# Peptides against a protein of PDB entry 7Z53, part 135

Target 1, 150 residues: chain A of PDB entry 7Z53
Amino acid sequence: PRIKNQADCIPFFRSCPACPGSNITIRNQINALTSFVDASMVYGSEEPLARNLRNMSNQLGLLAVNQRFQDNGRALLPFDNLHDDPCLLTNRSARIPCFLAGDTRSSEMPELTSMHTLLLREHNRLATELKSLNPRWDGERLYQEARKIV

## One batch from the design tools (peptide; made by RFdiffusion4, then SolubleMPNN)

Design b2_p28_7_s2 (from b2_p28_7, 16 letters changed)
Fold by OpenDDE base, seed 5:
Structure b2_p28_7_s2 (fold): chain B 150 residues (1-150), chain A 28 residues (1-28)
Amino acid sequence: as target 1 above (150 residues)
Amino acid sequence: MTVIKPIVTLEQQALLASRLFPFGIPIT
């Protein structure tokens, strides 16, 4: 690593060095999170997180939704399961945990939270419609096709 | 040291989500 004193570093990695084939004078960077624009803010950039964001209780290809609260029948972001939940520590009276999303900052900014909520709703809508049009599709295909459209 | 930031409420999440796209996201 470039920085020698790692004790004071924030462990956030978004890129790694890349060398062009014929030009070694310029050190390029490659994206270390995802290879393309794939809405990873919604679906996660790592497999364990992506799995936790999915509703695995059925074969409908849906994202996980809040089980305690809803907005007039509309889905809200599910709660995360953190050992030391900073949201619970911030407001102990409300007892509202942090939201689970592909972006870990989903609970910090209302605009970001609302965008994740909208895209979650849209994904689930698309997956439901795709299931209606293609009854033989399994949950994995429904999830991936809905993700491609989002 | 974990910096504690303001936390979004359920009401804020619902309100903003409903106002931004009341009829859903247009698909082209």
Scores: peptide ipSAE 0.069, ipTM 0.591, DockQ to the pose 0.019
Fold by OpenDDE base, seed 2:
Structure b2_p28_7_s2 (fold): chain B 150 residues (1-150), chain A 28 residues (1-28)
Amino acid sequence: as target 1 above (150 residues)
Amino acid sequence: MTVIKPIVTLEQQALLASRLFPFGIPIT
């Protein structure tokens, strides 16, 4: 049976089969994993969000970083601009807005937040290195190529 | 009505980011 409502589905892909040369009834699966972490959520699933996650002030292909805070010179996730910011309302003393990320849960799950932070840093590192190696690449090219590598 | 949810702090983000992936990712 095929589920017709794709909006309620999480896509999973089956690995390719691998059969050894011997006539064994046991069918093995080849590992199709190409990366340890899927960075797709860092970049946003929708184009408008993806654009908002980018630093569009230059042609360096960078993701946006926090403009108020850094971690000893290291980038942190940028803040979102929410009208009724639940993060500010939750802890009035901290005065920390919700983070802007490809996943809306980035302000709720510390592990997820940290993963996004790491991948943000890695993307920007890669984009910077790619710019050094390819000085004629524009921001879009740098962003896309860095995204492919992450 | 705004739903109040637990939040991740900046300190928590920074701390966990440095510890979560000790597998040689160049964190800059």
Scores: peptide ipSAE 0.185, ipTM 0.676, DockQ to the pose 0.023
Fold by OpenDDE base, seed 1:
Structure b2_p28_7_s2 (fold): chain B 150 residues (1-150), chain A 28 residues (1-28)
Amino acid sequence: as target 1 above (150 residues)
Amino acid sequence: MTVIKPIVTLEQQALLASRLFPFGIPIT
């Protein structure tokens, strides 16, 4: 439910519970991530998210970047499109939505955000270099090969 | 769905990503 009184409330969202058994007395959170080290924090753990994280406007195999802001020509994380965006609800003056990354916590800590930004930049750098070395590669191959390296 | 704490700004992202990691990740 949407918090109506935002003056006294912070819009935090709780993790979904895992309910595997009938006689479970201990609440555990569901693990929505992959079980292996695959840089899913950058690329997402599910195909729909992975597609949203990609720049599908070209065949360069790039990740999506912020379209409104840059850091001296360097890419920033794209914005998410959340219905009740907690970033917008918390900081109304800045009008900055939450960032979109493979990890939903991409806007939680500056250090985490910076790592996602770094890895996004590195992926795009790698994809660009791979394209230069292999001009005949399509966007899917470029993306996957860059992802393998990251 | 995970817990979200929206505290990071664009300036913080830019500062940390560009100044603390100015050279990216070298792959050799």
Scores: peptide ipSAE 0.051, ipTM 0.580, DockQ to the pose 0.020
Fold by OpenDDE base, seed 4:
Structure b2_p28_7_s2 (fold): chain B 150 residues (1-150), chain A 28 residues (1-28)
Amino acid sequence: as target 1 above (150 residues)
Amino acid sequence: MTVIKPIVTLEQQALLASRLFPFGIPIT
């Protein structure tokens, strides 16, 4: 290592470079968290989170949506259940909790939130359509197929 | 210890998702 005294270092690890097999001159990192298509912002990178992001109350393969608020009938991101929720602490009057999403930063960046919301809506739309086309599919298959399309 | 950060509002979420992204993603 370049710096021998680790006490002077912040434990930050640089991702390993992907092997450029082609004309790619730009260093790309190896994704060790998700599949080839990184949709962790929508689906989560860890199984427990992924399950929490799903609507498990039915077999429709849907992502969880906000149960308290809607946007003119359109789905919003569900609320998370955080101890000492920073969103509640930030705006005490509104009392709006942080959003639950695959990316923990979903409540911090409007652009990211919007992408999550959009893709959540699209996933649920796709899952619904897939269910209509394939009534025999269970919730897991619907979820996975919709996820694959997204 | 909770770090207070800027928080996206419901209105922002709705506005951006519905107004800036009015169209869905094509299936094919």
Scores: peptide ipSAE 0.118, ipTM 0.625, DockQ to the pose 0.021

Design b2_p28_7_s3 (from b2_p28_7, 16 letters changed)
Fold by OpenDDE base, seed 5:
Structure b2_p28_7_s3 (fold): chain B 150 residues (1-150), chain A 28 residues (1-28)
Amino acid sequence: as target 1 above (150 residues)
Amino acid sequence: STVIEPITTLEQRALLESRLFPFGIPVV
C-alpha cells in the first residue's frame, strides 16, 4: 500500500489473491505491475472523468460498475455513452458498447480492459473492507484511501 | 431504476469474454 498518513484511520494491510500472507516481495511486485498500467487508466487523470468513473449513489467510495451485465456474478466496467461508439460499429449484431475507463484506449486494447476490470474489483473490495474497518469514513475518504492502496 | 437492455445473448457474452480474456486466461 501507498498510504503514508494513517493518523485518522485504523491501520489496514492490503490483501490480494496473488499476495497471500505478508510476503512483501510479492506485494511489491503487484504494485509495480499496477504502476506499469498507470492508475490514471483506472481512475481517470481529470476530475470530471474521475467522477464519472465513481459510484456516486452512496458514500461507499466505490467505482462504478456495469449495470447491464456481470461476469459470472462479478463486476465489469461500466459502458460509456459515446455518440459514435466504435465498439457498436465493429459488431452491430452484438450491440455491446465500449467500456468506460480512465483512458479511451481501454476499449481498443483488451489486455488493458482485463487489467482495468481486475483493478476495479480490487478497488471496490478494498473500499468495502475499509468501510468495515473505518465506519465513520465518508465516500471520499474511502475512495481516496482505496485508490492509494491499489 | 430498472436496467435498460440487459445483456443476455450468447453472442454478447462471447464478445465480452473475448474483450476480457483475449488469450483465454481468466485474469479477473
Scores: peptide ipSAE 0.338, ipTM 0.774, DockQ to the pose 0.038
Fold by OpenDDE base, seed 2:
Structure b2_p28_7_s3 (fold): chain B 150 residues (1-150), chain A 28 residues (1-28)
Amino acid sequence: as target 1 above (150 residues)
Amino acid sequence: STVIEPITTLEQRALLESRLFPFGIPVV
């Protein structure tokens, strides 16, 4: 079952502004941010890409995170696997490929990378919370519900 | 595909930060 009571409410739940402990101003701000960024940039607008952006190694409904490094212990976007990766070509000594995002042109919009990263972290946080609240939900349910909240 | 290797150099870290945070590191 979905969150129904005070104890299970997430204060910034996108579709539950009247939940106890919620902050309407915070919710509105989050909605504005996600609207501005377009969630499709985070999750992908096509199913094949969306699957590549997910962590499919478990049933936790998480987005995939970078496996090579973290930002002071916090998750970063996964790397893409592009043939003739422009990020690799522009700085051969660094050997850092382009990040994978919901838009294949994400490397051309580095200004959004930080926001994508924050939304990635928020999704995974939400999925983790939802798993705690709903232990019987599988990965697909967790992923979809977290996506709706972001 | 790209060979997986650790990010170890200051150059790599600086580049990553510039890509991730072109306008500064977010507080969040």
Scores: peptide ipSAE 0.327, ipTM 0.771, DockQ to the pose 0.033
Fold by OpenDDE base, seed 1:
Structure b2_p28_7_s3 (fold): chain B 150 residues (1-150), chain A 28 residues (1-28)
Amino acid sequence: as target 1 above (150 residues)
Amino acid sequence: STVIEPITTLEQRALLESRLFPFGIPVV
């Protein structure tokens, strides 16, 4: 919901010089969600983890997605790779590990996995759109520019 | 659990959905 009393709001500006065709409505909603969740869950606060959260197999600037399952064709978070994965321990018959997150390893995440999934999909959507608008950009540029928008 | 194996069973799907939507809130 939008606050009607604008006098109590603090305006902010985020630059997006390379995405004139971006969906601003979705962008604003994502910004609100990222402020609530903390973007470190999506991108990681440390470089080694950030690299593990990225798809480094191409120059498309994408975040890594699950390679074992999709939700009606939509991307899911990649699985973590823990020896003592609590998700594997709680249901051994299903053999499904916990999802990989970017804020803290081996710690319980208070954030909703669905919201993390949404942000993953939005980043990849934005990166894809930016690639279409800027074919000369490499994967690092696409990743960073998409990250700025999310 | 082998990362190469796809998620194929209804049990696996149900478990994933429960983790994704603990409060029944869809992502889309």
Scores: peptide ipSAE 0.351, ipTM 0.782, DockQ to the pose 0.029
Fold by OpenDDE base, seed 4:
Structure b2_p28_7_s3 (fold): chain B 150 residues (1-150), chain A 28 residues (1-28)
Amino acid sequence: as target 1 above (150 residues)
Amino acid sequence: STVIEPITTLEQRALLESRLFPFGIPVV
């Protein structure tokens, strides 16, 4: 049954069905990549958060990386500094905080950490490459240009 | 400045990996 009041509905959109010219009664959904990589999850949707996600120690336009641990020499997301960090509470002995990401909901969606990490590394790679190609660019320029590419 | 304590234990590493790769998908 169709709900009459739209206010009571959460909008969901389906991909268009594949309508082949054949009398196929089974509706085949076109595989739609419903997941867009929203860069805001990496860079932050608000400026204060975005600044906290950046490496402000230099003019390389880099995103901040974890200072406590690396993945075999490769960068990881920085840790957040939440007072009531749920990640710290789940394992008190390990004392590993939640990762800081552009989406405040990242602590609720740890499954996205790998994607965040990948995009972090890609941004920093791009920024590094852009720096080599444009040595006179400052950190802000490098950051913004790399962000546009990601 | 804040003292940074590095992650060094196997327990910490294992937990970190579980968060990074919850579905067993390595970060390339």
Scores: peptide ipSAE 0.346, ipTM 0.781, DockQ to the pose 0.026

Design b2_p28_7_s4 (from b2_p28_7, 14 letters changed)
Fold by OpenDDE base, seed 4:
Structure b2_p28_7_s4 (fold): chain B 150 residues (1-150), chain A 28 residues (1-28)
Amino acid sequence: as target 1 above (150 residues)
Amino acid sequence: MTVIEPITTLEQLALDAARLFPFGIPIV
C-alpha cells in the first residue's frame, strides 16, 4: 500500500462492483439503496425516512411541508429535527434548521434545496390532482401513484 | 385515461426557484 501507517488512513470503502455481464466493460457499483429509479432523493430510500417525509395527518397522499415558512402560499421543504443540526450551527442568527428530504444532502447547496422543493411541490400537485380524479383513493395509493409519476 | 400533464414550465420553475427562500437557505 502507498500509505504504510494504517493508523493515518481514513476508512474509505469502495463500493462493491456489480456483477459483470458478458458485455459490461465498465465497472458499475452495486446500488444497495434502491432497486429502480424511484426518486429516492425525494422519497427516501428507507421506510422510516419515507414516513417522516409524508404528511400523515390526512389521507391526501401528500409529502410533509414546512410549517413555519411558505413561498407565497407554496410549499417548502419541511425542516429536519436533528439533535446537532449543522444548519443551525452555520447561521445562528437565522435559526433555520436543515431541510428534511429523501436526500440528506438537500441542505448542502441551494440548487439541491430548490430541486427537492420543486419535486415536493410536483408530488403534492400530482397527489392533489389524483385525489380530484379519484376521490375514492386512500392516502397510500395517492402517494404511491404520485411517486410513480415523479 | 386522463393524463395529468406537467403544468410547470421551465420558466415557472426558474421563477419559483429564484423566490423559494426569501428567509435564506441553510447551506451546510
Scores: peptide ipSAE 0.015, ipTM 0.433, DockQ to the pose 0.021
Fold by OpenDDE base, seed 2:
Structure b2_p28_7_s4 (fold): chain B 150 residues (1-150), chain A 28 residues (1-28)
Amino acid sequence: as target 1 above (150 residues)
Amino acid sequence: MTVIEPITTLEQLALDAARLFPFGIPIV
């Protein structure tokens, strides 16, 4: 576990309830994700998040990447900008913020972080290759076509 | 028709995963 000190607060939030119109005593959770297979774990389920996940500095259709760290020149997930960043709270010595991805769980375990990083790399690879094949495509088309492949 | 080949073998995935945390992200 990331937190070794039991005195430290773990900022876990319970999901919002979906109140069924029925007297069913079983608490259902609201689904905030898209209901179709759209790689929302990479791209987000909401338009504001999807925009924040994109590299808007150019017209290459790329996802945003980490600005502080790289893996031998290879992209890592960008950091999120959370007011109360649980990753900063859970390990004060490392001072590593949570990662920004389409899935908020991207920082829960290394396996998820790895998978999201790989999918981000694959998107950016695809967008780059698509740009090479289609020099006249704009950043939006490159992003959407890469997203369809992923 | 130019096929964009996937870069990812299982071996490459494993190698990439092993290197993803050069800054020591602690496991939850």
Scores: peptide ipSAE 0.015, ipTM 0.410, DockQ to the pose 0.025
Fold by OpenDDE base, seed 5:
Structure b2_p28_7_s4 (fold): chain B 150 residues (1-150), chain A 28 residues (1-28)
Amino acid sequence: as target 1 above (150 residues)
Amino acid sequence: MTVIEPITTLEQLALDAARLFPFGIPIV
């Protein structure tokens, strides 16, 4: 069954259709996400998403963090900016948007959200420590080196 | 290669995880 209402669903696509030719009725699938362990759940599999996940306000190589909420001074995942945000539809009283992460399932369950939050914190910790060790590194290098460690 | 040691214990990570959602997250 095709879910007609996409407003109450987290859009998650693991594969894309691959049609090898006009006369082949067999629809193959290619992996739409990264195939290797690259922490794409934190950093995204696509450049536009990866850019949105970064704190571009400075040259510290940090991931973006929640601007409204913190956990005892510790970072939380930033909110996404979805037009039809399923998280807003699920709990209309709390009015908490879905979280932005490299994996769209970051808001599916608290355990996943926790894991993504921890990995975001670890990246930002690593980037901060790398900056202290390498004061001359720019934000891009800090981000990439922290990403390699995660 | 400078090894950056983890500052946080697994116990602290678990405690942090437990504190992340005092009011629950909207589960979709």
Scores: peptide ipSAE 0.010, ipTM 0.421, DockQ to the pose 0.023
Fold by OpenDDE base, seed 3:
Structure b2_p28_7_s4 (fold): chain B 150 residues (1-150), chain A 28 residues (1-28)
Amino acid sequence: as target 1 above (150 residues)
Amino acid sequence: MTVIEPITTLEQLALDAARLFPFGIPIV
C-alpha cells in the first residue's frame, strides 16, 4: 500500500552492519548485547545504560523508578529521555515517554513492559531485603548481589 | 520484619501499561 500520510512516521533505525570478511556478502548486524544470560534486559549491556538504570541518589543498590506514576504505590519503569521519543510521537495527547530498561524494546508492547516492571520490582525487593540482612553493605554491593540473584 | 510488597499480576501491569499508551504502543 502506498503510504499517503507521511506526517506520522515512526523513527526506525536499522542496526549497524558488522564488518564482514572479504568473502561474506550477507549483511549481519553488530552484536550489541551480552552473549551470556545475565539479565541484561534489566541491567543493560553497556555501562552508561546500566548507570542510568540505577538509583544513584542513595546507597541502597536500587534501580531507578518512575517519578511521575506509580501502580497503587508500586514502582513502574522510569521514563527514558529521548530527543525523538517514539512514544511521544505516537501518542501526542497522553504525552507519555517511552520507558527506560536494559532492553530498548521495553515499550514495544504492554506485556513486555509488564515483565520488565516485575523484574525491576524484584531487584528492588531483593536489594531492600539484602540491606536489612546486611546493614554494612554499600549500595554497589547491594546492587551486584541483587543482580546475581535475579 | 521487611514487608515484602506483593508483585502486581502481569495482567494488571499490562492493563496499566495499556492505559499509559491508549493509542497503542507502536508494535513494530
Scores: peptide ipSAE 0.009, ipTM 0.371, DockQ to the pose 0.033

Design b2_p28_8_s1 (from b2_p28_8, 20 letters changed)
Fold by OpenDDE base, seed 4:
Structure b2_p28_8_s1 (fold): chain B 150 residues (1-150), chain A 28 residues (1-28)
Amino acid sequence: as target 1 above (150 residues)
Amino acid sequence: ALLELLLLLELLLERLESLEKSREYLLS
């Protein structure tokens, strides 16, 4: 979507916006590709992070979604809770924290943020569908099965 | 699985596109 009002923009934190062709950027992109294949950017590669990315308030196997904002009724990534949130520090006037995702770079590269968001929505869609098909499955089963499908 | 399938699908679509272009050439 096109954001017409700058005040409605979600700021992204970029460590080196002037270095698109740097080795660091290339490495980041390579890592992103690897994460894309195994969907670790969505679910997290570490168990503690993975748990934080889940909606643990119910047994629906859902990933956590943003509680403050939606995209035309559709889910957005949840916000992280960082002590020194670089997104907040980068643009203090916006007061938008970094997104929480499986890849810590989700807020650094808007392209990845979009992909994370889409796959978040897909996971939750799948989990919801699986719940309807398998009402007896608990949240863990729903989460794992949806994760496997993604 | 879905991501893998999507990647495969993309490859297949690319192949299909090339075949269609080839077909168009042969029919022109």
Scores: peptide ipSAE 0.038, ipTM 0.406, DockQ to the pose 0.012
Fold by OpenDDE base, seed 3:
Structure b2_p28_8_s1 (fold): chain B 150 residues (1-150), chain A 28 residues (1-28)
Amino acid sequence: as target 1 above (150 residues)
Amino acid sequence: ALLELLLLLELLLERLESLEKSREYLLS
């Protein structure tokens, strides 16, 4: 389900408002439609990014989650580690960095952040279930199988 | 199938929210 109260958990950043008929909004929606087959917006289209989005501390095939914040006990996207973080620069008082996701727009549009968070949770749920069903699968197998199901 | 449904739902909700904001502005 759609996450509506993200501001209740952490200060929210929005650099690109979604206005009706705006070029940016239309472009973002088109990009989402064209990428839904491979879910690259969630997992990353490049291998270095994909690795950074994974939890490599164990063999559970999980995506990385935020280590500072949760949404009523549920996972949020991890933070990126940018030298000149545009999210920090935009709102200096909030001190919340950009989220790390397969789509660079995740922190720019709250709607996309919600969708990415939902799919993050679904992946980790699937990976957890697959581990229960297949205890001998390693992290790579769990990650790939969960990715295929999403 | 799951991803397709979630993406379609998200797009529809975004459109709906945008229309609601526009209406609120016009009626204010």
Scores: peptide ipSAE 0.022, ipTM 0.355, DockQ to the pose 0.020
Fold by OpenDDE base, seed 1:
Structure b2_p28_8_s1 (fold): chain B 150 residues (1-150), chain A 28 residues (1-28)
Amino acid sequence: as target 1 above (150 residues)
Amino acid sequence: ALLELLLLLELLLERLESLEKSREYLLS
């Protein structure tokens, strides 16, 4: 699914949810803007998260994509697998979990979700082109080279 | 690298717009 609007608050902390107009939302927005340059929001800053964001089913160096939904044939972010998913808790009737990205705030702001999606698509495009140019490169090489280009 | 280049491009475009406004002012 494509997140177009976030009218409801999402539980982020035990004591405070991520709500529009809150100090937490403003801080998250600022932090997201500063992280734009290094693309850590796409690839993750921690190695375990980075591995979970990759497609490990092949040697194509791709990032993982959503297995349930597409946007008119185009890739969407994969869903996270949270025990207490704040997106599910916010709107129980929608039954749509949070997206998984390098930044845990990806589902809190529709603008971030769209940006992460675009960069995921770009990475996979680059990895595909690199595979065409270098057929003998393995998935790790393709992933790292595409990541460096992004 | 791509994101860094896009940032640089944005800065260059901003500078270009500023120069264009300056030229327009001088020609008026």
Scores: peptide ipSAE 0.077, ipTM 0.483, DockQ to the pose 0.012
Fold by OpenDDE base, seed 2:
Structure b2_p28_8_s1 (fold): chain B 150 residues (1-150), chain A 28 residues (1-28)
Amino acid sequence: as target 1 above (150 residues)
Amino acid sequence: ALLELLLLLELLLERLESLEKSREYLLS
């Protein structure tokens, strides 16, 4: 988000780097690529997470957006609700929680945050257009159709 | 589908840039 007070900036951090060439690193790399191709970083790969990433307050098939902040009027990722939120723990004064996304690294890497945000916006744009074209579609269908297009 | 297309586009653009640089080098 565009934050005027620099003290309120989101404290992005990098996790401990995986050992290059290790099996864990290779597996993570492969999983990351697969996640990117199937957009699971946006929608979540698990059903409970996927549901939490959706806007269930209406039948528009939208993904949930941040309820506190916007970026020049455009949507941002919603905040997560972690018991021990590492983002909150990193900067006590900022008091900005981690973002909720299909990829748990969304708040860890600004690059991922940006990409997830863009794809969130694209999904919601598509869902909105689909609703306009198909007014009788319910939220589930709109969500699924938009997801398929992304 | 869109994401897949974007990936392909990125790959194609990268290849195109490489080829253009090579062409420019050869013509200079």
Scores: peptide ipSAE 0.028, ipTM 0.380, DockQ to the pose 0.013

